# Peptides against a protein of PDB entry 5A53, part 142

Target 1, 230 residues: chain A of PDB entry 5A53
Amino acid sequence: LVENVKQALFIPGQSCNKNLHDIMVDLSALKKPDMKRFNRKNDIHPFEDMSPLEFFSEKNDCSLMVLMTSSKKRKNNMTFIRTFGYKIYDMIELMVADNFKLLSDFKKLTFTVGLKPMFTFQGAAFDTHPVYKQIKSLFLDFFRGESTDLQDVAGLQHVISMTIQGDFQDGEPLPNVLFRVYKLKSYKSDQGGKRLPRIELVEIGPRLDFKIGRIHTPSPDMVTEAHKKP

## One batch from the design tools (peptide; made by RFdiffusion4, then SolubleMPNN)

Design b2_p18_4_s2 (from b2_p18_4, 9 letters changed)
Fold by OpenDDE base, seed 1:
Structure b2_p18_4_s2 (fold): chain B 230 residues (1-230), chain A 18 residues (1-18)
Amino acid sequence: as target 1 above (230 residues)
Amino acid sequence: MHRMMTADDLSGVLEFVP
C-alpha cells in the first residue's frame, strides 16, 4: 500500500519574527518536496479556534501544519498540528530555545531533496509517556515520506535524532526534546584488507531544542478512525 | 565540537522505518 505522502503546510502567525522565519525555512527544507509555505502572516490562535486550520488543511490538502508564533510567554513557538479527514487530530506546542542553529551554521553539505530520514529516539518516555509518545508519532508522520516497500537502504542519507533532555518524575516539568539532524557519510576504510564501510554521522542542522507547551490530544474515536487501515 | 555519533552508537537505536 503506497500510503500517500503527508503534505505539510507552514503558516507564519502574526507574531512570526525573523528567527522563526529562518527556522521555518530550514525545517521545511527537510520536508521538500512535500511542503507548502504561506508568504503572508495569518492571525491564528489554534487553542482558541481550530476552524481556520481545518479550512487550511482542506484547501491545501495538507494533513500536517506548523504554525509559527512568538510571544513573551511562548517564545519561538512552533505549533504542530495533524488533521484527519481535515479535522484536527492533535496539536502540540514546541518552543525553540534560543541556542538554535540554522543550516548556515553548519558546513554546507549537499542536501538531496526527497531522501527518507532514519529516526532515533533516546529516552524511555518516548514509549511510555503520552506526551513523548505523541511527539514520536508526530515526527515519524512528519518526515517518513513515501512508504515504499523498497527497503532502499542505499537512499538513507539522513538521521533525525530526538533526545529527551534528562530524567524526570511525575509532576515535574517535562524535559526538552533535542532535535538533531545528521548526514550519513560512508567511508571505505581500508583497515586490514576488509573494507568495512565506516559510517560517520555529521551534524547538518538545523539544531533545535524544543520546550513542550500546550497539547491537544485526539479523541478516542478519532484514534480508532485514524488507525483503521483502509 | 561536532559530536560524531558512530554507527555503533546508532545500531541499537535505529528504528528502520520500512
Scores: peptide ipSAE 0.016, ipTM 0.514, DockQ to the pose 0.060
Fold by OpenDDE base, seed 5:
Structure b2_p18_4_s2 (fold): chain B 230 residues (1-230), chain A 18 residues (1-18)
Amino acid sequence: as target 1 above (230 residues)
Amino acid sequence: MHRMMTADDLSGVLEFVP
């Protein structure tokens, strides 16, 4: 089953600032060509009323949305939304820490648009903790691109790395998720007569440290329907 | 489906510096 590539819609909220706009531009560049951006600010409060997002999902045929908002309480907030049948499936607030780096902060590397990224997840909680499982699922879903059977290793240019920042116990504040993007550089190293492929990772940006905010979890019924393969 | 290289496929080849 070739699953259609999920389209993403980036929505500047009313409180969207220059930093969030720049972050939006850079993060959305990784989702090209499967990305739309609104140029106009929209007054959307997804945890108060989800109906505007459902409307935008349907109108734009986008099952992925990112709302860009900023307040004193939720600075540089990226609300990631997934829909199923144009209804809200899940939402998570990921607030970008002030130490972020844009693509312009890194050495410009040429890359082919539309190549499927590889993913790495560092931290056991990505497989065990409900919130980090949702984050893992979200980012896999967001950036996975086309499901093609061609394992063309030559098409693997990018690694998206997500790391839980430190250990935590139950009841402690959830550590940030460190989002990093690397380009793979393959070198033929002639070490001792054996050509070992040397792979180097070069950070290309953006660099984002995500503080976890509010979460909306899917209903059990929607989970069942969303996992039904057509 | 492009087979994504897993972290295991890259284990020992890639040091992820956080």
Scores: peptide ipSAE 0.017, ipTM 0.523, DockQ to the pose 0.089; fails the geometry check
Fold by OpenDDE base, seed 3:
Formats: C-alpha cells, sequence, structure tokens
Structure b2_p18_4_s2 (fold): chain B 230 residues (1-230), chain A 18 residues (1-18)
C-alpha cells in the first residue's frame, strides 16, 4: 500500500515574529514539495478552540499543520498538529530555544527536493515515554515522505537526528529534543588499495533545540479508527 | 514492511565529526 504523502500546512499565528518566520521557511523547505504556507497571520489558539484548524485541514487537504506563535510564556512556539479525517488527532507545542541556527548559518550544500530522509533517535525514552513516543511518531509522519518500496540507497542524502538532551527521572521536567539535519557525504578513501567508503555527516541546518510544551493526546476512539485503516 | 534504519543501525557506520 503506497501511503499517500501527508501534506503539511504552515500557519503564522497572530504573534508570529521574524525569527519564527525564518524558522518556518527553513523547516518547511525540508517538506517540499508536500507543503503549503499561509502568508497571512491567523489568530488561532488550538488549546482553546481546535475548530479553525479542523477547517484549515479540510479546506487545504492537509493532515499535518504547524502553527507559529510566540508569547512570554511560550517563546518561539511551534504547535505541531496532526488530523485524522480532518479532525484533530494530536497536538504538541515545541518551543525553539534562542540558540537556533538557520540554513544561512551553514555552508550551502546542494539540496535535492523530494529526497527521503533517514532518521536517528537518541534516547531510550523515544520508545518508552508517551510524550517522546508522540514526538518520534510525529516527526516520522512529518518528514518520511513517499513510502517507495525502492530503497534507492542512492537517494538517501539526508539524516534527521533527534536527541533527548540528557537523562531524566519520573516527575522531572522533560529534557529538550535536539533537532539536527545532516547531509551524507561519501568519500572514496584511497588509503592503501582497500576502497573503504568513508561516510561523513555534514550539518546543513536548521539546528533547533525544542522545549516541550502542552500536549493534546488522541481520543481512544480516534486511536481505534486510525488503527482500522490499512 | 521495510524496517526503517534506526540510529543503532547507523551508529556503527556514522562517525559524528564534531
Amino acid sequence: as target 1 above (230 residues)
Amino acid sequence: MHRMMTADDLSGVLEFVP
């Protein structure tokens, strides 16, 4: 079953600033061609009223949305939303730390649009902790692209790395998630007659450290419905 | 179901140059 590529909609909120706009542009570039952006600010508060997002999901045929907002309590906030049947499935606030780097901060490398990224997840909590499991699921859904049966290894040019920043115990604040994007460079090492391919990772950006905010978990009914679709 | 390569599958092949 070729799963249809999930389309993403990037929405600037009313409080969207220049930094969030730049982050939105750079992060959305990784989702091309399966991405739309609104040019106008929209006054949306998804944890108060989800109905505007459900409307946008249906009208734009987008099952992924990112709302860009900023406040004193939630600075540089990217709310990631998934829909199922144009209804809100889940939401998570990921606040970008001030140490972010844009694509312009890195050496310009040739970027091929539409390449399927590889993923790396560092931290056991990505498989055990409900919040980090949701983050892992979200980013896989967001950037996985077309599920082609052809693992054209030649097409694997980018690695998305997500790292949990340190260990934590139950009841402690959840560590940040470090988002990094790398390009794979293969070098022919001419060392001593054995052509060992050396693979180097070159960071290409953006570099984002995500602080975890509010979360909306799917209803049990929606989980059951999502599992029934093959 | 093609198994996605995990970090563990790549950790032995990828030298992170700092």
Scores: peptide ipSAE 0.015, ipTM 0.521, DockQ to the pose 0.089
Fold by OpenDDE base, seed 4:
Structure b2_p18_4_s2 (fold): chain B 230 residues (1-230), chain A 18 residues (1-18)
Amino acid sequence: as target 1 above (230 residues)
Amino acid sequence: MHRMMTADDLSGVLEFVP
């Protein structure tokens, strides 16, 4: 089954600043060509009223949205939204820490637009903890691209790495998620007549450390419906 | 400083999601 690529809409909020705009540009570049960006700021408060996002989802035929906002309490906040049937499925606030790096901070490596990324997740909580399960699911949905039965392994040039920053116990603040993007470089090492492909990962950016904010979880009914539709 | 991760650093961590 070829699953249709989920389209993403990037929305500058009213409080969107230059840093968030730059982050938006760089992160959305990884979603090309399956990405739209609004050029104007929109006054949207998704945890107060979700209806404007449902309207934008339907109007733009986008099942993925990212709202860019910044406040003293929620600095550099990227609200990731998923819709199902143009209704809000889930939302999560991911605040970018001040130590972020843009694509311009890395050596300009030519990246091919539209390549399917590989993923790596570091931390057991990605498979056990509800919040990190949602983050894993979200980023897979966001960047996985076209699901084709034929993995053209030759097309796998990028790795998206997500790491939980340290251990935590129940009741402790959730550790940040470290988002990293690498380009795969294959070197033919001629060691002793066996061409062992040496693979190196080169960071290409952006580099984002996400602090977890507010979360909206889907209703049990929506979960059941989302799993039933092929 | 470009942190190069080696394939060995990733060999236990690269889950090929089909």
Scores: peptide ipSAE 0.015, ipTM 0.505, DockQ to the pose 0.058

Design b2_p18_4_s3 (from b2_p18_4, 6 letters changed)
Fold by OpenDDE base, seed 1:
Structure b2_p18_4_s3 (fold): chain B 230 residues (1-230), chain A 18 residues (1-18)
Amino acid sequence: as target 1 above (230 residues)
Amino acid sequence: MHKIMTADDLTGVLEFVP
């Protein structure tokens, strides 16, 4: 089944700054061609009123949205929103730490638009903890691209790596999620008659460390409806 | 950061989302 590629809408909030704009440009480049960006700032507060986001989801036919805001309390905040039937499914605030790197900070490697990434998730909590399960689900949905039945392994050029920064106990602040993007370089190594393909991972950016903020979880009814394959 | 991974390392760690 060719699942329709989920389209993403990037929205600069009223408090969007240069750093967030640059991050938005670089992160959205990984979602091309299935991405739209607003050029104008929009005064949206999704945890106070979700209706503007539902309107934008429907008007732009985008089931993925990213709101770019910054405040003293929530610096470099990327609110990731998913919709189902143009209604809010879930939301999560991911604040980018100041140690971020842009694509310009890495050696310019030719990026082919529209290639499917592979994913790596490091940390047991991605499978057990509700928040990290939501993050895993979100990033898979965001970057999975077109579901083609063709295992065109030859088209796999990028790895998106997500790592939980350390262990944590119940009641402790949730560790950051380290977002990294690598380009695969396959080398034919002639070592010892077995051509074991050596794969080198070269970081291409952006490099983002996400601090977890506020979360809106889907209702049980919406979960059931969203898992109903048509 | 440059990581060298073997094909086996990738097969075990990469969740191939078909």
Scores: peptide ipSAE 0.016, ipTM 0.528, DockQ to the pose 0.063
Fold by OpenDDE base, seed 4:
Structure b2_p18_4_s3 (fold): chain B 230 residues (1-230), chain A 18 residues (1-18)
Amino acid sequence: as target 1 above (230 residues)
Amino acid sequence: MHKIMTADDLTGVLEFVP
């Protein structure tokens, strides 16, 4: 089944700053061509009123949204929103740490727009902990691109890596998620007659360390409905 | 930063989401 690629809408909030704008530009470049950006700041507070986001989802036919806001409490905050039937499915705040790197901080490598990324998730909690399960699901949903039955392996040039920063116990603050993007370089190694493909991962950016903020989880009914639709 | 990975390293780490 060819699933339609989910469209993303990037929304600068009223408190969007230069750093968030630059991060938005770089992160949204990974979602091209399936991305829209608003040029105007919008006064949206999704944890107070979700209705404006539902309206934008419907109006723009986007099931993915990212709201860019910044405050003293929630600096460099990227609120990731998913909709189902233009209603809010889930939301998560991911605050970008100050150690971020933009694409301009890396060696300019030619990238092809619209390439399907590979994913890697480091940390058992991505499969066990509800918050990290949501993050894994979100990023897969966000960047997966076109679902084709044909693995055009030749088109797999980028790796999105997500790592949970350290171990944690129940009741402890959730560790940051380290977002990294790599370009795959294959080298033919002629060592010993077996062409063992040597693969080099070259970081291309952006580099983002996400602090987890507020979360909105879907209703059980919406989960059931979302799983029924192919 | 460059990470050199073998095919085996990648097979264990890369989940090819079809």
Scores: peptide ipSAE 0.016, ipTM 0.525, DockQ to the pose 0.062
Fold by OpenDDE base, seed 3:
Structure b2_p18_4_s3 (fold): chain B 230 residues (1-230), chain A 18 residues (1-18)
Amino acid sequence: as target 1 above (230 residues)
Amino acid sequence: MHKIMTADDLTGVLEFVP
């Protein structure tokens, strides 16, 4: 089944600042060409009223949305939203830590638009813990692009790496998720007749450390509908 | 931050989304 590429809409909230705008620009560059951005700030509070986001999902034909807000309690907050049938499926707040780096902070490597990223997830909780399972699912849905049967391995130039920052026990605060983007460089090592391909990962940005905030989980009915393969 | 990974390290760590 050729699943249609999920379109993303980036929405500046009323409290969107310069840092969030810059982060939005850089993160949305990884979603080109399947991305729209609003130029105007919108006063949206998704955990109070979801109706404006459902309206934007339908009007823009976008099943992915990112709301950019900032407050004293939730600084540099990126609310990631998924819709199903233009209704809210799930939401998660990911707050960007102050140690972020933009694409301009890295050596400009040629970025080819439309290349499929590879993914790596570090931490057992990505497979076992409900919140980290949702994060894994979200980022796979967000950046996987077009499902083409042609694995043109030659087109695999980028790695999106997500790492859980340390171990945690039940009842402890959830560790941050470290978001990193790398370019693959293959070196032909001519060491002594055995062509061992060396692969070097070069960080290209953006670099984001996500603190987990509020979460909206899908209703059991929506989970059932979303799992109905046509 | 340079991570040197072998092809085997990458195949074990990289989940190719089909």
Scores: peptide ipSAE 0.017, ipTM 0.537, DockQ to the pose 0.063
Fold by OpenDDE base, seed 2:
Structure b2_p18_4_s3 (fold): chain B 230 residues (1-230), chain A 18 residues (1-18)
Amino acid sequence: as target 1 above (230 residues)
Amino acid sequence: MHKIMTADDLTGVLEFVP
Protein backbone atom coordinates (compact mmCIF):
# COMPACT_ATOMS: atom_id res chain seq x y z
CA LEU B 1 0.00 0.00 0.00
CA VAL B 2 1.57 3.26 -1.11
CA GLU B 3 0.56 5.46 1.80
CA ASN B 4 -0.61 8.77 0.39
CA VAL B 5 2.03 11.46 0.89
CA LYS B 6 1.23 13.37 4.06
CA GLN B 7 0.35 16.98 3.28
CA ALA B 8 1.74 19.79 5.44
CA LEU B 9 -0.05 23.01 6.39
CA PHE B 10 2.06 25.98 7.53
CA ILE B 11 0.08 28.40 9.70
CA PRO B 12 1.35 31.84 10.73
CA GLY B 13 0.13 32.54 14.27
CA GLN B 14 -0.89 35.98 15.45
CA SER B 15 2.65 36.66 16.73
CA CYS B 16 4.36 35.51 13.50
CA ASN B 17 7.08 38.00 12.45
CA LYS B 18 9.21 38.47 9.31
CA ASN B 19 11.99 36.14 10.49
CA LEU B 20 9.51 33.35 11.24
CA HIS B 21 7.82 33.94 7.91
CA ASP B 22 11.17 33.63 6.10
CA ILE B 23 12.01 30.45 8.06
CA MET B 24 8.55 29.08 7.23
CA VAL B 25 9.05 29.78 3.51
CA ASP B 26 12.47 28.12 3.42
CA LEU B 27 11.55 25.06 5.50
CA SER B 28 8.32 24.57 3.55
CA ALA B 29 10.28 24.64 0.27
CA LEU B 30 11.70 21.23 1.30
CA LYS B 31 8.14 19.87 1.56
CA LYS B 32 7.07 20.94 -1.97
CA PRO B 33 4.85 19.93 -3.68
CA ASP B 34 3.08 18.47 -0.59
CA MET B 35 2.68 21.75 1.28
CA LYS B 36 0.10 24.49 1.83
CA ARG B 37 0.66 27.86 3.53
CA PHE B 38 -1.83 30.27 4.99
CA ASN B 39 -1.27 33.90 4.04
CA ARG B 40 -3.29 35.24 6.98
CA LYS B 41 -2.35 35.14 10.64
CA ASN B 42 -4.50 32.92 12.85
CA ASP B 43 -4.86 33.27 16.62
CA ILE B 44 -4.21 29.67 17.68
CA HIS B 45 -2.98 28.42 21.05
CA PRO B 46 -2.60 24.65 20.54
CA PHE B 47 -1.70 23.80 24.15
CA GLU B 48 -4.84 25.61 25.38
CA ASP B 49 -7.31 24.56 22.67
CA MET B 50 -6.51 22.00 19.96
CA SER B 51 -9.93 22.18 18.23
CA PRO B 52 -8.95 24.90 15.66
CA LEU B 53 -6.04 22.73 14.47
CA GLU B 54 -8.27 19.67 14.13
CA PHE B 55 -10.65 21.80 12.07
CA PHE B 56 -7.79 23.01 9.81
CA SER B 57 -6.46 19.44 9.44
CA GLU B 58 -9.83 18.21 8.20
CA LYS B 59 -10.69 21.27 6.06
CA ASN B 60 -7.30 21.27 4.26
CA ASP B 61 -6.74 17.48 4.30
CA CYS B 62 -3.39 17.97 6.06
CA SER B 63 -2.15 15.47 8.64
CA LEU B 64 0.95 17.62 9.28
CA MET B 65 0.78 21.20 10.56
CA VAL B 66 3.35 23.80 11.63
CA LEU B 67 2.24 26.80 13.68
CA MET B 68 4.60 29.81 13.63
CA THR B 69 4.53 31.91 16.84
CA SER B 70 6.94 34.13 18.77
CA SER B 71 6.96 35.46 22.31
CA LYS B 72 9.55 36.53 24.90
CA LYS B 73 9.36 33.06 26.51
CA ARG B 74 9.07 31.11 23.22
CA LYS B 75 10.94 33.07 20.53
CA ASN B 76 10.79 31.78 16.93
CA ASN B 77 8.57 28.87 17.96
CA MET B 78 7.56 26.26 15.41
CA THR B 79 4.86 24.00 16.84
CA PHE B 80 4.80 20.77 14.85
CA ILE B 81 1.46 18.96 14.95
CA ARG B 82 0.48 15.56 13.60
CA THR B 83 -3.11 14.37 13.28
CA PHE B 84 -4.65 10.94 12.90
CA GLY B 85 -8.20 10.85 11.56
CA TYR B 86 -8.07 14.67 11.79
CA LYS B 87 -7.60 14.42 15.59
CA ILE B 88 -4.43 15.63 17.31
CA TYR B 89 -1.96 12.76 17.59
CA ASP B 90 1.08 14.62 18.92
CA MET B 91 2.58 18.11 19.19
CA ILE B 92 6.06 19.49 19.84
CA GLU B 93 7.40 23.03 20.17
CA LEU B 94 10.74 23.59 18.40
CA MET B 95 12.15 27.09 18.91
CA VAL B 96 14.61 28.31 16.26
CA ALA B 97 17.76 29.86 17.76
CA ASP B 98 18.85 33.33 16.54
CA ASN B 99 21.87 31.90 14.65
CA PHE B 100 19.62 30.53 11.87
CA LYS B 101 20.58 30.76 8.18
CA LEU B 102 18.14 31.09 5.29
CA LEU B 103 18.47 29.60 1.80
CA SER B 104 19.60 33.07 0.62
CA ASP B 105 22.67 32.77 2.89
CA PHE B 106 23.91 29.77 0.85
CA LYS B 107 25.10 29.40 -2.74
CA LYS B 108 22.11 28.81 -5.00
CA LEU B 109 22.18 25.26 -6.33
CA THR B 110 19.77 23.62 -8.74
CA PHE B 111 17.13 21.69 -6.82
CA THR B 112 14.57 19.28 -8.26
CA VAL B 113 11.23 19.48 -6.46
CA GLY B 114 9.73 16.22 -5.18
CA LEU B 115 12.92 14.20 -4.68
CA LYS B 116 13.14 12.24 -1.43
CA PRO B 117 15.60 13.25 1.26
CA MET B 118 17.99 10.91 2.94
CA PHE B 119 18.20 11.24 6.73
CA THR B 120 21.03 11.15 9.23
CA PHE B 121 20.45 11.19 12.99
CA GLN B 122 23.41 11.83 15.29
CA GLY B 123 22.92 10.99 18.96
CA ALA B 124 21.94 7.74 20.69
CA ALA B 125 18.99 9.48 22.36
CA PHE B 126 17.12 9.50 19.00
CA ASP B 127 16.57 5.77 19.57
CA THR B 128 16.23 5.67 23.38
CA HIS B 129 14.83 8.93 24.79
CA PRO B 130 11.03 9.47 24.32
CA VAL B 131 11.31 13.14 23.25
CA TYR B 132 14.08 12.57 20.70
CA LYS B 133 12.29 9.43 19.43
CA GLN B 134 9.25 11.65 18.82
CA ILE B 135 11.43 14.23 16.98
CA LYS B 136 12.99 11.49 14.81
CA SER B 137 9.54 10.05 14.05
CA LEU B 138 8.12 13.50 13.29
CA PHE B 139 10.87 14.55 10.84
CA LEU B 140 10.86 11.17 9.08
CA ASP B 141 7.08 11.42 8.77
CA PHE B 142 7.24 15.07 7.69
CA PHE B 143 9.86 14.77 4.90
CA ARG B 144 9.83 11.08 3.86
CA GLY B 145 7.39 11.81 1.04
CA GLU B 146 5.89 9.14 -1.17
CA SER B 147 6.80 5.50 -0.47
CA THR B 148 8.48 4.69 -3.79
CA ASP B 149 9.87 1.26 -4.55
CA LEU B 150 13.70 0.95 -4.44
CA GLN B 151 14.01 1.83 -8.17
CA ASP B 152 15.26 5.40 -8.04
CA VAL B 153 18.62 5.92 -6.33
CA ALA B 154 18.65 8.80 -8.84
CA GLY B 155 15.84 10.32 -6.75
CA LEU B 156 18.23 10.92 -3.82
CA GLN B 157 19.13 14.60 -4.00
CA HIS B 158 19.54 15.88 -0.46
CA VAL B 159 20.35 14.83 3.08
CA ILE B 160 18.53 16.10 6.16
CA SER B 161 20.90 15.87 9.12
CA MET B 162 19.66 16.07 12.70
CA THR B 163 22.19 16.18 15.54
CA ILE B 164 21.65 16.32 19.30
CA GLN B 165 23.92 19.12 20.54
CA GLY B 166 25.95 17.35 23.22
CA ASP B 167 25.42 14.78 25.94
CA PHE B 168 22.88 15.10 28.75
CA GLN B 169 21.83 13.30 31.91
CA ASP B 170 18.41 12.64 33.41
CA GLY B 171 16.90 15.81 34.85
CA GLU B 172 19.08 18.13 32.71
CA PRO B 173 17.62 20.44 30.06
CA LEU B 174 17.35 18.65 26.73
CA PRO B 175 20.09 19.70 24.26
CA ASN B 176 19.13 21.47 21.04
CA VAL B 177 18.61 19.58 17.80
CA LEU B 178 20.80 20.86 14.96
CA PHE B 179 18.91 20.75 11.66
CA ARG B 180 21.08 20.85 8.50
CA VAL B 181 20.31 20.24 4.83
CA TYR B 182 22.92 19.07 2.31
CA LYS B 183 22.80 18.48 -1.42
CA LEU B 184 24.51 15.36 -2.75
CA LYS B 185 26.97 15.87 -5.58
CA SER B 186 28.29 12.76 -7.26
CA TYR B 187 31.53 13.12 -9.20
CA LYS B 188 32.95 10.57 -11.58
CA SER B 189 36.58 10.60 -10.45
CA ASP B 190 38.75 9.10 -13.17
CA GLN B 191 41.75 8.64 -10.90
CA GLY B 192 44.04 5.90 -12.26
CA GLY B 193 41.43 3.61 -13.87
CA LYS B 194 39.45 3.03 -10.64
CA ARG B 195 36.06 4.70 -11.05
CA LEU B 196 35.37 5.40 -7.41
CA PRO B 197 32.25 7.56 -7.19
CA ARG B 198 33.11 10.60 -5.11
CA ILE B 199 30.18 11.99 -3.15
CA GLU B 200 30.29 15.54 -1.85
CA LEU B 201 27.80 17.01 0.62
CA VAL B 202 27.16 20.73 0.15
CA GLU B 203 25.10 22.60 2.73
CA ILE B 204 22.16 24.31 1.02
CA GLY B 205 20.09 25.49 4.01
CA PRO B 206 18.11 26.35 5.89
CA ARG B 207 20.29 25.99 8.99
CA LEU B 208 18.16 25.73 12.13
CA ASP B 209 19.08 24.99 15.75
CA PHE B 210 15.93 23.81 17.55
CA LYS B 211 15.36 24.31 21.26
CA ILE B 212 12.78 21.82 22.54
CA GLY B 213 9.66 23.27 24.19
CA ARG B 214 6.31 21.80 25.24
CA ILE B 215 5.19 18.36 24.09
CA HIS B 216 1.83 16.65 23.72
CA THR B 217 1.97 12.86 23.48
CA PRO B 218 -0.80 10.67 22.05
CA SER B 219 -3.11 8.62 24.23
CA PRO B 220 -2.38 4.87 24.31
CA ASP B 221 -5.62 4.30 22.39
CA MET B 222 -4.55 6.64 19.57
CA VAL B 223 -1.14 4.93 19.37
CA THR B 224 -2.88 1.57 18.99
CA GLU B 225 -5.20 2.93 16.28
CA ALA B 226 -2.41 4.70 14.35
CA HIS B 227 -0.33 1.49 14.28
CA LYS B 228 -3.21 -0.66 13.05
CA LYS B 229 -2.27 -1.43 9.50
CA PRO B 230 -5.35 -1.09 7.35
CA MET A 1 30.83 23.03 5.61
CA HIS A 2 31.87 20.59 2.89
CA LYS A 3 31.93 16.96 3.94
CA ILE A 4 33.50 14.66 1.42
CA MET A 5 32.20 11.18 2.08
CA THR A 6 32.76 7.90 0.31
CA ALA A 7 29.81 5.75 -0.70
CA ASP A 8 30.77 3.40 2.16
CA ASP A 9 30.85 6.27 4.66
CA LEU A 10 27.37 7.28 3.51
CA THR A 11 26.00 3.73 3.61
CA GLY A 12 27.03 3.42 7.25
CA VAL A 13 25.59 6.80 8.29
CA LEU A 14 22.60 7.23 5.98
CA GLU A 15 19.52 5.30 6.85
CA PHE A 16 18.01 4.90 3.44
CA VAL A 17 14.38 5.25 4.30
CA PRO A 18 12.91 2.74 1.83
Scores: peptide ipSAE 0.017, ipTM 0.528, DockQ to the pose 0.062

Design b2_p18_4_s4 (from b2_p18_4, 8 letters changed)
Fold by OpenDDE base, seed 2:
Structure b2_p18_4_s4 (fold): chain B 230 residues (1-230), chain A 18 residues (1-18)
Amino acid sequence: as target 1 above (230 residues)
Amino acid sequence: MHRIMTADDLSGVLVFTP
């Protein structure tokens, strides 16, 4: 069964600022063409009332949402939301650190819209720790694009790298997740009459360090339903 | 209705573990 590509809705919250707007634009560009953005600010508080998000999910047919808010306690906060059947499945707050870089901070490269990213995850906790498992699942689900049976390597342009910043023990604050995006650049190397393709990774942005905030997890029953293959 | 992908479903996503 080929599942349709999940659509993402980017929502500026009432407290959305210029930096968050710029981050939203750059991050959402990686989700084109399967992305919508609201032009108006919306007063949404997802951890207080989820109903507006469920309404937007259904109305816009978007199973992925990102709410952009900022406060003194939660600066540059991107709340990532997934829905199942237009009901909230999970939520996670990822606050962008002030050291972020936009696409404009990197060498402009031509992007083909709609190409699937490759992913790399650095840190064992992505496979063992529940929060980092959720983050891994979220970003894979968010950016996987269309299911293609053909691994057309030619269709692979971007690498999304996610790194847990350092080691941590139980009970310690969760390290940030370092989000990096690279483009594959192929060079023709002429070595001894055999053109061996040389591939280099070039960072293209955005560069985001995510501080982990509040999390909403689905009920076990919702997990079971959401994982059912038709 | 889009299901939530499991780890097995995501195995088809080219995850390069270095």
Scores: peptide ipSAE 0.258, ipTM 0.823, DockQ to the pose 0.580
Fold by OpenDDE base, seed 1:
Structure b2_p18_4_s4 (fold): chain B 230 residues (1-230), chain A 18 residues (1-18)
Amino acid sequence: as target 1 above (230 residues)
Amino acid sequence: MHRIMTADDLSGVLVFTP
């Protein structure tokens, strides 16, 4: 089953600043060509009223949205939203820590737009804890690109790595998620007449440490409907 | 209508579990 690529809409909120704008530009570059960005700030409060986001989802035909806001309590906040049938499915606030690095902070490497990423998830909680399960599902859904039955290995360019920063117990604050992007570099190593393909991972950015904020989860009925195969 | 991907749909996604 070939599924159409999910389109992403990046929305600057009223409190969007230069840093958030730069982060938005760099993160959205990984979603090209399947992304749109608003040039105007929009006053959206998704945890108070979700209706504007549902409207934007439908109007722009985007099932993925990212709202860029910043406040004293929620600095550098990226609210990731998914819709199903243009209705809110889930939302999660991911606040970017101040130690972020932009693409400009890394060595410029040739990057082909639209190539499929590989994913790595480090931390058992990505498979067991409901919040980290949602994060894993979200980022897979966000960046997987075209679902083809053909594993075109030749189309692999980069790795998206997500790591839970340390262990945690029940009732403790959830550790940050470390978002890293690596380019695959293939070198022909001429060692001993056998050309062994050497693959190296080179960080290309952006580098983002996400602090987890508020979450909205779908109803069980909506989960059932959203998972139905046509 | 784009469905939400399940774990079973990951067959086309190269996820490396170290």
Scores: peptide ipSAE 0.296, ipTM 0.867, DockQ to the pose 0.596
Fold by OpenDDE base, seed 5:
Structure b2_p18_4_s4 (fold): chain B 230 residues (1-230), chain A 18 residues (1-18)
Amino acid sequence: as target 1 above (230 residues)
Amino acid sequence: MHRIMTADDLSGVLVFTP
């Protein structure tokens, strides 16, 4: 089953600032060409009323949305939204910590637009804890790109790495998720007269530490429908 | 309609577990 690539819509909220705009630009660059951005600010409060997001999903044919807002309580907040049938499936607030790095903070490396990323997830909770399972699912869905039957290894350019920052116990605050992007650098190493292929990971940005905020989860019925293969 | 990916759908995504 060849599914069309999910399109992402980046929405500046009313409280979107320069930092969030820059983060939006850099993160959305990884989603090109399957990305749209609004140039105007929109007054959207998704945890109060989801209807505007459902409208934008349908109007723009985007099943992925990112709302950029910032307040004293939720600074540099990226609300990631997924829709199914243009209805809200899930939402999660991921607040970018102040230690973020933009693409301009790294050595400029050329990359091909539209190449499928590899993923790494560090932390057992990505497979066991419901919140981190949602995050894993979200980012895989967001950046999966084209479903190609033949994964040509030659098309592998970059790795998206997501790490849970430290261990935690039940009832403790959820650790941040460290978002990192690396480019694969292949070179021939000459070790002892044998040319061994060597691969290095070079960080290319953006570098984002996500603090987890509010979450909306789908109804059981919506989960069943959204997982059905046609 | 774009379905939501399940863990089983990850066969098409190169996920490296360290």
Scores: peptide ipSAE 0.289, ipTM 0.854, DockQ to the pose 0.601
Fold by OpenDDE base, seed 4:
Structure b2_p18_4_s4 (fold): chain B 230 residues (1-230), chain A 18 residues (1-18)
Amino acid sequence: as target 1 above (230 residues)
Amino acid sequence: MHRIMTADDLSGVLVFTP
């Protein structure tokens, strides 16, 4: 089954600041060419009223949205939203810690826009814990690109890495998710006269540590509909 | 209409577990 690429809409909220704008620009660059950005701030409060986001989803034909807001309680907050049939499917607040790094903080490397990422997830909770399962599903859905049966493996250039920061027990605060992006660097290593291919991962940014905030989950009926194969 | 990916759809995505 070949599925068209999901389009993402990045929305500056009313409280969007320079740091969030810069983060938005850098993160959205990974979603090119399947990304739109609003230039103006929009007063949207998705956990109070979701209807404006549903309207934007339909109007812009974007099933992925990211709302950029900041407050004392929710500093550098990226609300990731998915829609199904232009209705809100799920939402999650991911607050960027102050130790973030932008693309400009890393060595400039040649990068081809629009290539599919590889993914790596570190932490068993990505497969077992409902919140981290949602995060894994979200980022896969957000950045996977075109769903094709044929993978051009030769075109793969970067890895999106997501790590749960440490172990946790039931009832403890959920650890941050460490978001990292690496470029694959292939070079020939000469070991004893044999040229062996060597691959290194070079961090390219952005570097984001996500604190988990509020979550909206779909109804069971919406889950059933959204998972139906045509 | 774009469906939401399930765990079974991961077969089409290159996911590394280090």
Scores: peptide ipSAE 0.274, ipTM 0.844, DockQ to the pose 0.592

